# Ledger of designs, part 56: peptides against a protein of PDB entry 5K2M

Target 1, 273 residues: chain A of PDB entry 5K2M
Amino acid sequence: MRIGITYTVLRREEMAIKERAGEFGEVVMLHEDDLLFPGNYDLDVVIIRNVSHFKALYTARLFESEGIPTVNSSRLIFEAGDKLFATLRLAGKVPVPEWKAALSEGGALRVPDSLGYPLVSKPVFGSWGRLLAKVNDRDSLEAVLEHRKWMKNPLYGIHYFQEFVEKPGRDIRSYVIGGEFVGAIYRYSNHWITNTARGGKAEPCSDPEVEELSVKAWEAFGEGALAIDIFESEKGLLVNEVNPNMEFKNAARVTGADMAGKLVEYAVEVAKT

## One batch from the design tools (peptide; aimed at target 1 V9)

Design b2_p26_2_s1 (made by RFdiffusion4, then SolubleMPNN; from b2_p26_2, 15 letters changed)
Fold by OpenDDE base, seed 3:
Structure b2_p26_2_s1 (fold): chain B 273 residues (1-273), chain A 26 residues (1-26)
Amino acid sequence: as target 1 above (273 residues)
Amino acid sequence: MEEFIKEEVEERIARAKEEVLKELAE
């Protein structure tokens, strides 16, 4: 078994994946600077750990073109890594926050007629709460839309909105790999954007309802390794987002779950199919 | 250019997180 690992920065996650992969076969570390296509790669599977969503997507697709399977697949990265496309998959299987999409400024200005205020503006791509805006009124909505007109990437012209969900000062991040629930954590924050990447505390989450909901959310995609963001709301648990390029160092530390081992085991299974 | 900026920002954030974690482990 020959296992490739693509990466941008050698983080704790990539080090753990490398260590665990060494127990199953030969490990080939591939920095982004080492990647050139078409190439003659002697690999059975590639674990994709590029930081950029788009670099991860294209890297996966390029290896697949060489007949080498990837974890995650380019299909999963594409579907799960876009907030709107992910919502379309999730909405048919699990409870999600109420949402609207508009393809013009004129359409976006009508969103409050259905969602009301406050609402949340999100880009369809991006991580760590970048360009999230809590929109409390019409003036704020107009300001967000005006700024979007001057952004260079045409994807900023895709207007995605959610209802604002009041949270109990925390959210939940769970992990599902190959359809198996691996673990979950609470992420605490004093800000409405809850993310441990911004210095929030993490604690173990042991809740059977979270486990069941997380597996159902994964089944909306049906493959790969996903981190799942869940809100505790007055309406119950809501699946907010999924991430096909998961960070898990805090979750592994807090829960003791072997996230890296589970990811490698799944990659080995994919290589054998 | 925005994608380049985004990628650069993501890489810079990833490196900064790694540095903070090293400092906390020492």
Scores: peptide ipSAE 0.024, ipTM 0.572, DockQ to the pose 0.281
OpenDDE base, seeds 1, 2, 4, 5: peptide ipSAE 0.015, 0.021, 0.021, 0.022; ipTM 0.449, 0.561, 0.590, 0.590; seeds 1, 5 fail the geometry check

Design b2_p26_2_s2 (made by RFdiffusion4, then SolubleMPNN; from b2_p26_2, 13 letters changed)
Fold by OpenDDE base, seed 3:
Structure b2_p26_2_s2 (fold): chain B 273 residues (1-273), chain A 26 residues (1-26)
Amino acid sequence: as target 1 above (273 residues)
Amino acid sequence: LEEYIREEVEEEIKRAREEVEKELEE
């Protein structure tokens, strides 16, 4: 078994994946600078750990074009890494925050007629809560839309909105790999944007409802390794988003779950199919 | 990589590097 690992930065996750992969076969570390296509890669599977969503997507597709399966697949990265496309998958299987999408400023200005205020404006791509805006009124909505007109990426012209969900000062991040629930954590934050990268405390989450919901959310995509962000709302648990390029160092530390091992095991299974 | 994505990618890489550096210093 020859396992490739593509990466941009050797993080704790990539180190853990490398170590665990070494138990299953030969490990080939592939920095982004090493990737040229078409190539002659002698690999049974590639674990995609590129930091960039787009680089991860294209790297996966390029290996697939060489007949080498990837974890995650380019299909999964594409569908799960776009907030709107992910919502479309999720909404058919699990509770999600109320949402609207508009393809024009004129359409976006009508979103409050359906969702009311406050709203959350999200770009369909990007990580770490970048360009998330809590929109409390019409003036704020107009300002967000005006700024979007001057952004260079045409995807900023895709207007995705959610209802603002009141959270109990925390959210839940769960991990599902190959359809198996691996673990979950609470992420505490004093800000409405909960991200552990911003210095939030993490605690283990042991809730059967979270486990069941997480598996159902994964089943909306039907493959791969996903981190799942869940809100505790007055309406119950809501699946907010999924991440096909998951960070898990904090979750692994807090829960003791072998997330790297589970990812490698899944990659080995994929290689054998 | 298209120029309009470059800045976003560079910021993500920068953050990832900073996290690694912080972890190595601990």
Scores: peptide ipSAE 0.089, ipTM 0.719, DockQ to the pose 0.753
OpenDDE base, seeds 1, 2, 4, 5: peptide ipSAE 0.025, 0.027, 0.051, 0.113; ipTM 0.507, 0.500, 0.687, 0.731; seed 5 fails the geometry check

Design b2_p26_2_s4 (made by RFdiffusion4, then SolubleMPNN; from b2_p26_2, 13 letters changed)
Fold by OpenDDE base, seed 5:
Structure b2_p26_2_s4 (fold): chain B 273 residues (1-273), chain A 26 residues (1-26)
Amino acid sequence: as target 1 above (273 residues)
Amino acid sequence: FEEFIKEEVEEKIEEAKKEVEEELKE
């Protein structure tokens, strides 16, 4: 078994994945600077750990074009890594926050007619709550839309909105790998944007409803390793988003779950199919 | 596209580098 690991930065997660992969076979570490295609790589599977969503997506697709399976697949990275595309998958299987998408400013200005205020403006790509805006009124909506016109990337012209969900000062992050629930954590924050990477505290989450919902959310995509963000709302549990490039150092520390081992085991299974 | 990817990911890469540097000091 020859296991590739692509990476941008050798984080704690990549070190743990490398260590666990060494138990199953030969490990080939592939920095982004080492990647050239076509390359005729001699690998049974590649674990994708590129920091960039787009670099991860293209790297996965390039290995797949050489007949090498990837974890995650380019399909999963594409569908799960875009908030709108992820919502389209999730909405058919699990409860999600109410959402609207508009392809013009004129369309976006009508979103409050259906969602009301406050609402949340999100870019379809990005992480750690970057460019999230809580939109409380018409003036703030107009300001967000005006700023979007001056952004260079055309993807900022895709207007994605959610209802504002009141949270109990926390959210839930769960992990599902190959359809198996691996663990979950609470992420605490006094800010409406909760993220452990921005100084939030993490605690173990042991809730059978979270486990069941997390597996159902994974089944909306049907493959790979996903981190799943869940809100506790007055309406019950809502799946907010998923992440195909999961960070798990905090969750592994807090839960004691061997997330790196589970990811490698799944990659070995993918290599054998 | 590279400039766009840099703008999207530069902060993440910088934070990831800082974390690795901090872990190596422990």
Scores: peptide ipSAE 0.113, ipTM 0.729, DockQ to the pose 0.578
OpenDDE base, seeds 1, 2, 3, 4: peptide ipSAE 0.050, 0.045, 0.112, 0.041; ipTM 0.689, 0.695, 0.729, 0.690

Design b2_p26_3 (made by RFdiffusion4)
Pose (drawn by RFdiffusion4):
Structure b2_p26_3 (pose): chain A 273 residues (1-273), chain P 26 residues (1-26)
Amino acid sequence: as target 1 above (273 residues)
Amino acid sequence: SEFLEEVLRIYEDYFEENFHKVYEPY
């Protein structure tokens, strides 16, 4: 059993994964510099841990082209990692915040007629709560659209919006791996953006409703290891997003759950074809 | 269908233009 781990830097998550994988077989640490294709790699499975979402997608696709299964797969990395594609998959399967998509500035200006104010603008490929905007009126919408327009990346031209959900000073992050719920936390902040990457704080979450909803959200994709973001609202729990390159250091510490071990156990199972 | 085709086109163009960045150092 040879288990590959692709990484950019060795965060606590990557170190814990390396350790757990060592109990099952030879660990082959693959920095981005070690990635060259086409190439001969002798691996039964690769755990994708690249920090760049796009580098993780491509390396997963490239290893798949060498006949080497990846966790997560290139398909899941793309579908679950893009806010719009993921929302399309979650819709009708679990409750989600109301949302709209527009392809231009003019189309985006009509979004408030459907969603109302306040509304949330966020990039389709983003993480860590970056470039999220709470838009309270037209002037703010025009300001966000003007700035998006002048940004170089054509992906900023895909305008994705959600109604603003009044959360109770926190949100929920849960983890489902291979269909098994493995844990959840609250992420608190005095700011409406609660990501731990922006200073949000982790506490254990033992709400049984989140466990069931988290499995249903995972079932919309039917594979892999997913970190799931959930909002509490006046209309019950809403699934906001899914994440295919999960961070969990604060979550594992707070809940005591072995998220790195469960990811590895799942990877060994996929390594058996 | 046309909306999704347009979204996919934007991604394809983006992937073609930026694939070389897979081999750039951190």

Design b2_p26_3_s1 (made by RFdiffusion4, then SolubleMPNN; from b2_p26_3, 15 letters changed)
Fold by OpenDDE base, seed 5:
Structure b2_p26_3_s1 (fold): chain B 273 residues (1-273), chain A 26 residues (1-26)
Amino acid sequence: as target 1 above (273 residues)
Amino acid sequence: DEFLEKVKKIIEEFEKKNRHLLYAPA
């Protein structure tokens, strides 16, 4: 068994994955600078750990073009790593926050007619709550839209909005790998954006309803390893988003779950299929 | 941890108010 691991930065997660992968076979670490295609790589599977969504997506597709399976697959990275595309998958299987998408400024200005205020503006790509805006009124909406016009990436012209969900100063992050629930944490914050990467505290979450909902959310995609962000709301549990390139160092520490081991085990299973 | 205690109190109040909705069969 030869296991590739692609990466941008050698984080605690990549170190743990490397260590666990060594128990199953030869490990080949592949920094982004090492990747040239076509490359005739001799690998049974590649674990994708590139930080950039797009670099991860293209890396996965390039290995797949050489007949090498990836975890996650390019399909999963594409569908789960885009907030709008992920919402389209999730909305058919699990409760999600109310959302609207617009393809123009004129369309975006009509979103409050349906969702009301306050609402949340999100870019379709990005992590750690980057470029999230709580939009409380018309003036704020116009300001967000004006700023988007000056952003260089054309994807900022895709206007994705959610209802603002009132949550109790925390959210839930769960992990599902190969359809198996691995663990979950509460993330605490005084800010309306709850994230452990932004200084939030984490505690274990042991809730059968969270476990069931997390598995159902994973089933909307049907493959791979996903982190799932869940809100507690007055409407019940809502699946906010998923991440196909999950950070898990805090969750592994808090829960004691061997998330790196589970990821490698799944990659080995994929290699044998 | 004073911060966590404060947040946990807010959560308890929220859960008390919304328990029937939060644990309804999805």
Scores: peptide ipSAE 0.337, ipTM 0.834, DockQ to the pose 0.013; fails the geometry check
OpenDDE base, seeds 1, 2, 3, 4: peptide ipSAE 0.018, 0.028, 0.330, 0.071; ipTM 0.417, 0.497, 0.832, 0.535; seeds 1, 2, 3, 4 fail the geometry check

Design b2_p26_3_s2 (made by RFdiffusion4, then SolubleMPNN; from b2_p26_3, 13 letters changed)
Fold by OpenDDE base, seed 4:
Structure b2_p26_3_s2 (fold): chain B 273 residues (1-273), chain A 26 residues (1-26)
Amino acid sequence: as target 1 above (273 residues)
Amino acid sequence: DEFLEKVLKIIEEFEKENRHLLYAPV
């Protein structure tokens, strides 16, 4: 078996994936600079580890066009990596925060009529809590909308909003790979954005309700490897978002789960299908 | 491997410090 691994930066995750992939066959590391299409790739499967959502999406689709399956698939990256499209999948299967989408400033200005204040403005793309805004009032909403007009990427004109969820100083990140729950962590922060990439501390999460909800959230997509962000709220557990380009070094360290191994095992299964 | 762990730590620190450059929104 020949396993490709695409990457932008050789992180701890990519090193772990490379090491574990070596147990199953020949490993071909593919930096973004090595990727040219159409190409003559002799690979049975490709693990997508590009940092950019869009580069990951296009890389996956390009390999699929050569008849090479990817983990994650371009379909999954597309649907899970867009916060709005992910919400559309999740909302019919699991509890999610209340949300609204608007396609114009005039539409966005009516969002508080449904969600009230405070609300959270999110870009549909992006990671590590970039461009998340807690919008407390009308003036703040107008400011966010004005700033979005000057952003170059047209996707910033897609206005996605959630209710502001009061959290107990933490959120949950779980991991589901190939439909199997692998593990979960609490991410602690005194800030309303709890992402460990912003300095949050991680602790193990062992909760059967989290496990069940995480699997159900994964089933909304039905394939691949997903990190799932869950809020603890007064309404119970809410699935906030999913991530098809997961960081897992903190979760692997804290839980002891072999997340890299599980990802490789799943990629090998995909290659055999 | 102490060498590998040292290298990985350096990479992690670099990534943390340069996240705004390495993790572009596009």
Scores: peptide ipSAE 0.015, ipTM 0.426, DockQ to the pose 0.021
OpenDDE base, seeds 1, 2, 3, 5: peptide ipSAE 0.006, 0.014, 0.021, 0.020; ipTM 0.374, 0.454, 0.414, 0.418; seeds 1, 3, 5 fail the geometry check

Design b2_p26_3_s3 (made by RFdiffusion4, then SolubleMPNN; from b2_p26_3, 14 letters changed)
Fold by OpenDDE base, seed 4:
Structure b2_p26_3_s3 (fold): chain B 273 residues (1-273), chain A 26 residues (1-26)
Amino acid sequence: as target 1 above (273 residues)
Amino acid sequence: DEFLKKVLEIIKKFEEENRHLLYAPA
């Protein structure tokens, strides 16, 4: 078994994955600078750990073009890593926050007619809660839309909105790998954005409803390793988003779950199919 | 390829926008 691991930065996650992969076979670490295609790679599977969503997507697709399966697949990275495309998968399977998408300013200005205020503006791409805006009124909506006109990336012209969900000072991040629930954590924050990258505390979450919902959310995609963000709302649990390039350092520490091992085991399974 | 050019521009912009996060201390 020859296991590739692509990476941008050697984080705690990548170190753990490397260590566990070594128990199953030969490990080939592939920094982004090492990647050239076509490359005639001799690998049975590649674990994709590139930090950039787009680099991860293209790296996965390039290995797949050489007949090498990836974890995650380019399909999964594409569908799960875009907030709008992920919502399209999730919405028919699990409860999600109410959402609207608009492709123009004129369309976006009609969103409050359906969602009301407050609402949340999100970019369809990006991590760590970047460019999330709570929009409380018409003036704020117009300001967000005006700013988007001056953003250089054309994807900022895709307007994705959610209802604002009141949360109990926390959200839930769960992990499902190969259809198996691995673990979950609460992420605490006094801010409406609960992302741990902004200094939130984490505690273990042991809730059968979270486990069931997490597996159902994963089943909407049907493959790979996903981190799943869940809101506790007055309407019950809502699946907010999924992440096909999951960080799990904090979750592994808090839960004691061998997330790196589970990821490697799944990659080995994928290599054998 | 105009499509490829646009995709590469999107990637480049994403990298530039996230540079500080990509290289943030672990």
Scores: peptide ipSAE 0.021, ipTM 0.522, DockQ to the pose 0.085
OpenDDE base, seeds 1, 2, 3, 5: peptide ipSAE 0.007, 0.007, 0.016, 0.008; ipTM 0.361, 0.370, 0.391, 0.390; seeds 2, 3, 5 fail the geometry check

Design b2_p26_3_s4 (made by RFdiffusion4, then SolubleMPNN; from b2_p26_3, 12 letters changed)
Fold by OpenDDE base, seed 2:
Structure b2_p26_3_s4 (fold): chain B 273 residues (1-273), chain A 26 residues (1-26)
Amino acid sequence: as target 1 above (273 residues)
Amino acid sequence: MEFLEKVLKIIEEYEKENEHLLYAPP
């Protein structure tokens, strides 16, 4: 078996995936600079680890066009990596924060009529809580909308809003790979944006309700490897978002779960189908 | 083991410091 691994930066996750993939077959590391299509790739499966959502999406689709399956698939990357499209999948299966989408400034200005304040403005794409805004009032909404007009990418003109969820100074990150729950962590932060990349503490989460909800959230997509962000709210657990290009170094360290091994095992299964 | 751990730590620090560049929207 020949396992490709595409990457932008050789992170701890990519190193762990490479190491575990070596137990199952020949490993071919493919930096973004090595990728040229159409190409003659002799690979049974490709694990997609490109940092950019769009580069990951296009890389997956390009390999699939050569008849090579990918983990994750271009379909999953497309549906899960867009916050709005992910919400559309999730809302049919699991509790989600209340949300609205608007396609114009005039539409966006009416969002508070339905959801009230405070709101969270999110870009439909992006990572690390970038361009998340807590919108407490009309003036803040107008400022966010004004800034969006001057952003170069037209996708910033897609206005996605959620209700602001009061959290107990933490959120939950769970991991589901091939329909199997692999593990979960609490991410602690003194800021309303809980992100371990910003220096938050991580602790193991052992909650059967989180496990069940995480599997149901994965079933909304029905394939691949997903990190799932869950909020603890006054109305219970809410699935906030999913990530089809997950970081797991902190979760693996804290839980002791073999995230890289489970990802490789799933990729090997995909290669055999 | 020590060398690899040191290299990984340097990479992690670099990623954190340059997050705004590495994860910039295209």
Scores: peptide ipSAE 0.017, ipTM 0.492, DockQ to the pose 0.021
OpenDDE base, seeds 1, 3, 4, 5: peptide ipSAE 0.016, 0.015, 0.014, 0.017; ipTM 0.475, 0.438, 0.431, 0.429

Design b2_p26_4 (made by RFdiffusion4)
Pose (drawn by RFdiffusion4):
Structure b2_p26_4 (pose): chain A 273 residues (1-273), chain P 26 residues (1-26)
Amino acid sequence: as target 1 above (273 residues)
Amino acid sequence: SMPTPDEFEFDQEVTEAEALAYDATD
């Protein structure tokens, strides 16, 4: 059993994964510099841990082209990592916040007629709560659209919006690996954006409703290791997003769950084809 | 003050710096 781990830097998550994988077989640490294709790699499975979402997608696709299974797969990395594609997959399967998509500035200006104010604008490929905007009126919408227009990345032209959900000063992050619920936390903040990457704080979450909803959200994709974001609202729990390159150091510390071990166990199972 | 998603995803020095800064926190 040879287990590859692709990484950018060795965060606590990557170190814990390396350790767990060592109990099952030879660990081959693959920095981005070690990635060259086409190439001969002798691996039964690769755990994708690149910090760049896009580098993780392409390395997963490249290893798949060498006949080497990846966790997570290139398909899941793309579908689950893009807010719009992921919402299309979650819709009708679990409750989600109301959302709209537009392809131009003009189309985006009509979004408030459907969603109302306040609304949330966010990039389709983003993470760590970056470039999220709470838009309370037309002037703010025009300001966000003008800025998005002048940004170089054509992906900023895909305009994705959600109604603003009044959360109780926190949100929920849960983890489902291979269909098994492995844990959840609350992420508190005095700010409506609650990511731990922006200073949000982790506490244990033992709500049985989140466990079931988290499995249903995972089932919309039917594979892999997913970190799932959930909102509490006046209309019950809403699934906001799913994340295919999970960070869990605060979550594992707070809940005591072995998220790195469960990811590895799942990887060994996919390594057996 | 934080980098944009684009800068985070595609600028290697920014990606490494931000990942390490996050990892150093509780």

Design b2_p26_4_s1 (made by RFdiffusion4, then SolubleMPNN; from b2_p26_4, 12 letters changed)
Fold by OpenDDE base, seed 1:
Structure b2_p26_4_s1 (fold): chain B 273 residues (1-273), chain A 26 residues (1-26)
Amino acid sequence: as target 1 above (273 residues)
Amino acid sequence: SEPTQEEFNFNKEITIEEALRIDSTD
């Protein structure tokens, strides 16, 4: 078994994945600078750990074009890594926050007619809560939309909104790999954005409802390794988003779950199919 | 290739701000 690992930065996650992959076969570390296509890679599977969503997506697709399966697949990265596309999958299977998408400023200005205020404006791509805005009123909405006009990436012209969910000072991040629930954490913050990467505290989450919902959320995609962000709301648990390029160092540390091992095990199984 | 020692050292010092920068470039 020859296992490739693509990466942008050697983080704790990539180190753990490398270590565990070594138990199953030969490990080939592939920095982004090593990736030229078409190539002649001798690999049975590639674990995709590029930091950028787009780099991860294209890397996966390029390996797949050469007959090498990837974890995650380019299909999964594409569908799960876009917040709107992920919502489209999730909404048919699990409870999600109320959402609207608009393709113009004029359309976006009508979103409050359906969802009311406050709203959350999200880009369809991006990590760590970047460019999330709580939109409390019309003036704030106009400001966000004005700023978006000057952003050069055309994807910023895709306006994705959610209802603002009142959370109990925390959210939940769960992990499902190959359909198996691996673990979950609470992420605590005094800010409405609870991402631990931005200085939040993590604690173990042991809730059967979270486990069940997490598996159902994964089933909306039906493959791969996903981190799942869940909100506790007055309406019950809501699946906010999924991440096909998950960070798990805090979750692994807090829960003791072998997330790196589970990821490698899944990659090995993918290589055998 | 495997990370160089220099790359490894740099990666130990990476901040969330740097990760955000990398992600935002694409």
Scores: peptide ipSAE 0.021, ipTM 0.562, DockQ to the pose 0.071
OpenDDE base, seeds 2, 3, 4, 5: peptide ipSAE 0.017, 0.009, 0.019, 0.008; ipTM 0.476, 0.509, 0.580, 0.498; seeds 2, 4 fail the geometry check

Design b2_p26_4_s2 (made by RFdiffusion4, then SolubleMPNN; from b2_p26_4, 13 letters changed)
Fold by OpenDDE base, seed 3:
Structure b2_p26_4_s2 (fold): chain B 273 residues (1-273), chain A 26 residues (1-26)
Amino acid sequence: as target 1 above (273 residues)
Amino acid sequence: ELPTQEEFNFNEEITKEEALRIDSTD
């Protein structure tokens, strides 16, 4: 078994994946600077750990074009890594926050007629709560829309909104790999954006309802390794988003779950199919 | 070797410094 691992930065997750992959076969570390296509890669599977969503997507597709399967697949990265496309999959299977999408400023200005205020404005791509805005009124909505006109990437012209969900000072991050629930944590923050990458604390989450909902959310996509963000709301549990480029160092530390091992085991299974 | 800041910040993704900060945060 020959296992490739693509990466941008050697983080704690990539180090753990490398270590566990060495138990199953030969490991080939591939920094972004080492990647040229087409190439004669002698690999049975590639674990995709590029930081950029788009670099991860294209890297996966390039290996697939050479007959080498990837974890995650380019299909999964495409569908799960876009917040709107992910919402379209999730909404048919699990409870999600109320949402609207608009393709113009004129359309976006009508979103409050359906969802009311406050709203949350999100870009369809990006991580760690970047460019999230709580929109409390018409003036704030107009300001967000005006700023979006001057942003370079055309994807910022895709206007995605959610209802604002009041949370109990925390959210839930769960992990499902190959359809198996691996673990979950609470992420605490005094800010309405609850993310451990922004200085929040993590604690173990042991809730059978979270486990069941997490597996159902994964089944909306039907493959790969996903981190799943869940809100505790007055309406019950809501699946907010999924991430196909999951960070798990805090979750692994807090729960003791072997997330790196589970990811490698799944990659080995993919290589054999 | 890490990529340049421009190469790392592909499509206005996270910076190299932000990625390192996230890795250091408990």
Scores: peptide ipSAE 0.032, ipTM 0.563, DockQ to the pose 0.271
OpenDDE base, seeds 1, 2, 4, 5: peptide ipSAE 0.019, 0.009, 0.020, 0.026; ipTM 0.522, 0.432, 0.535, 0.564

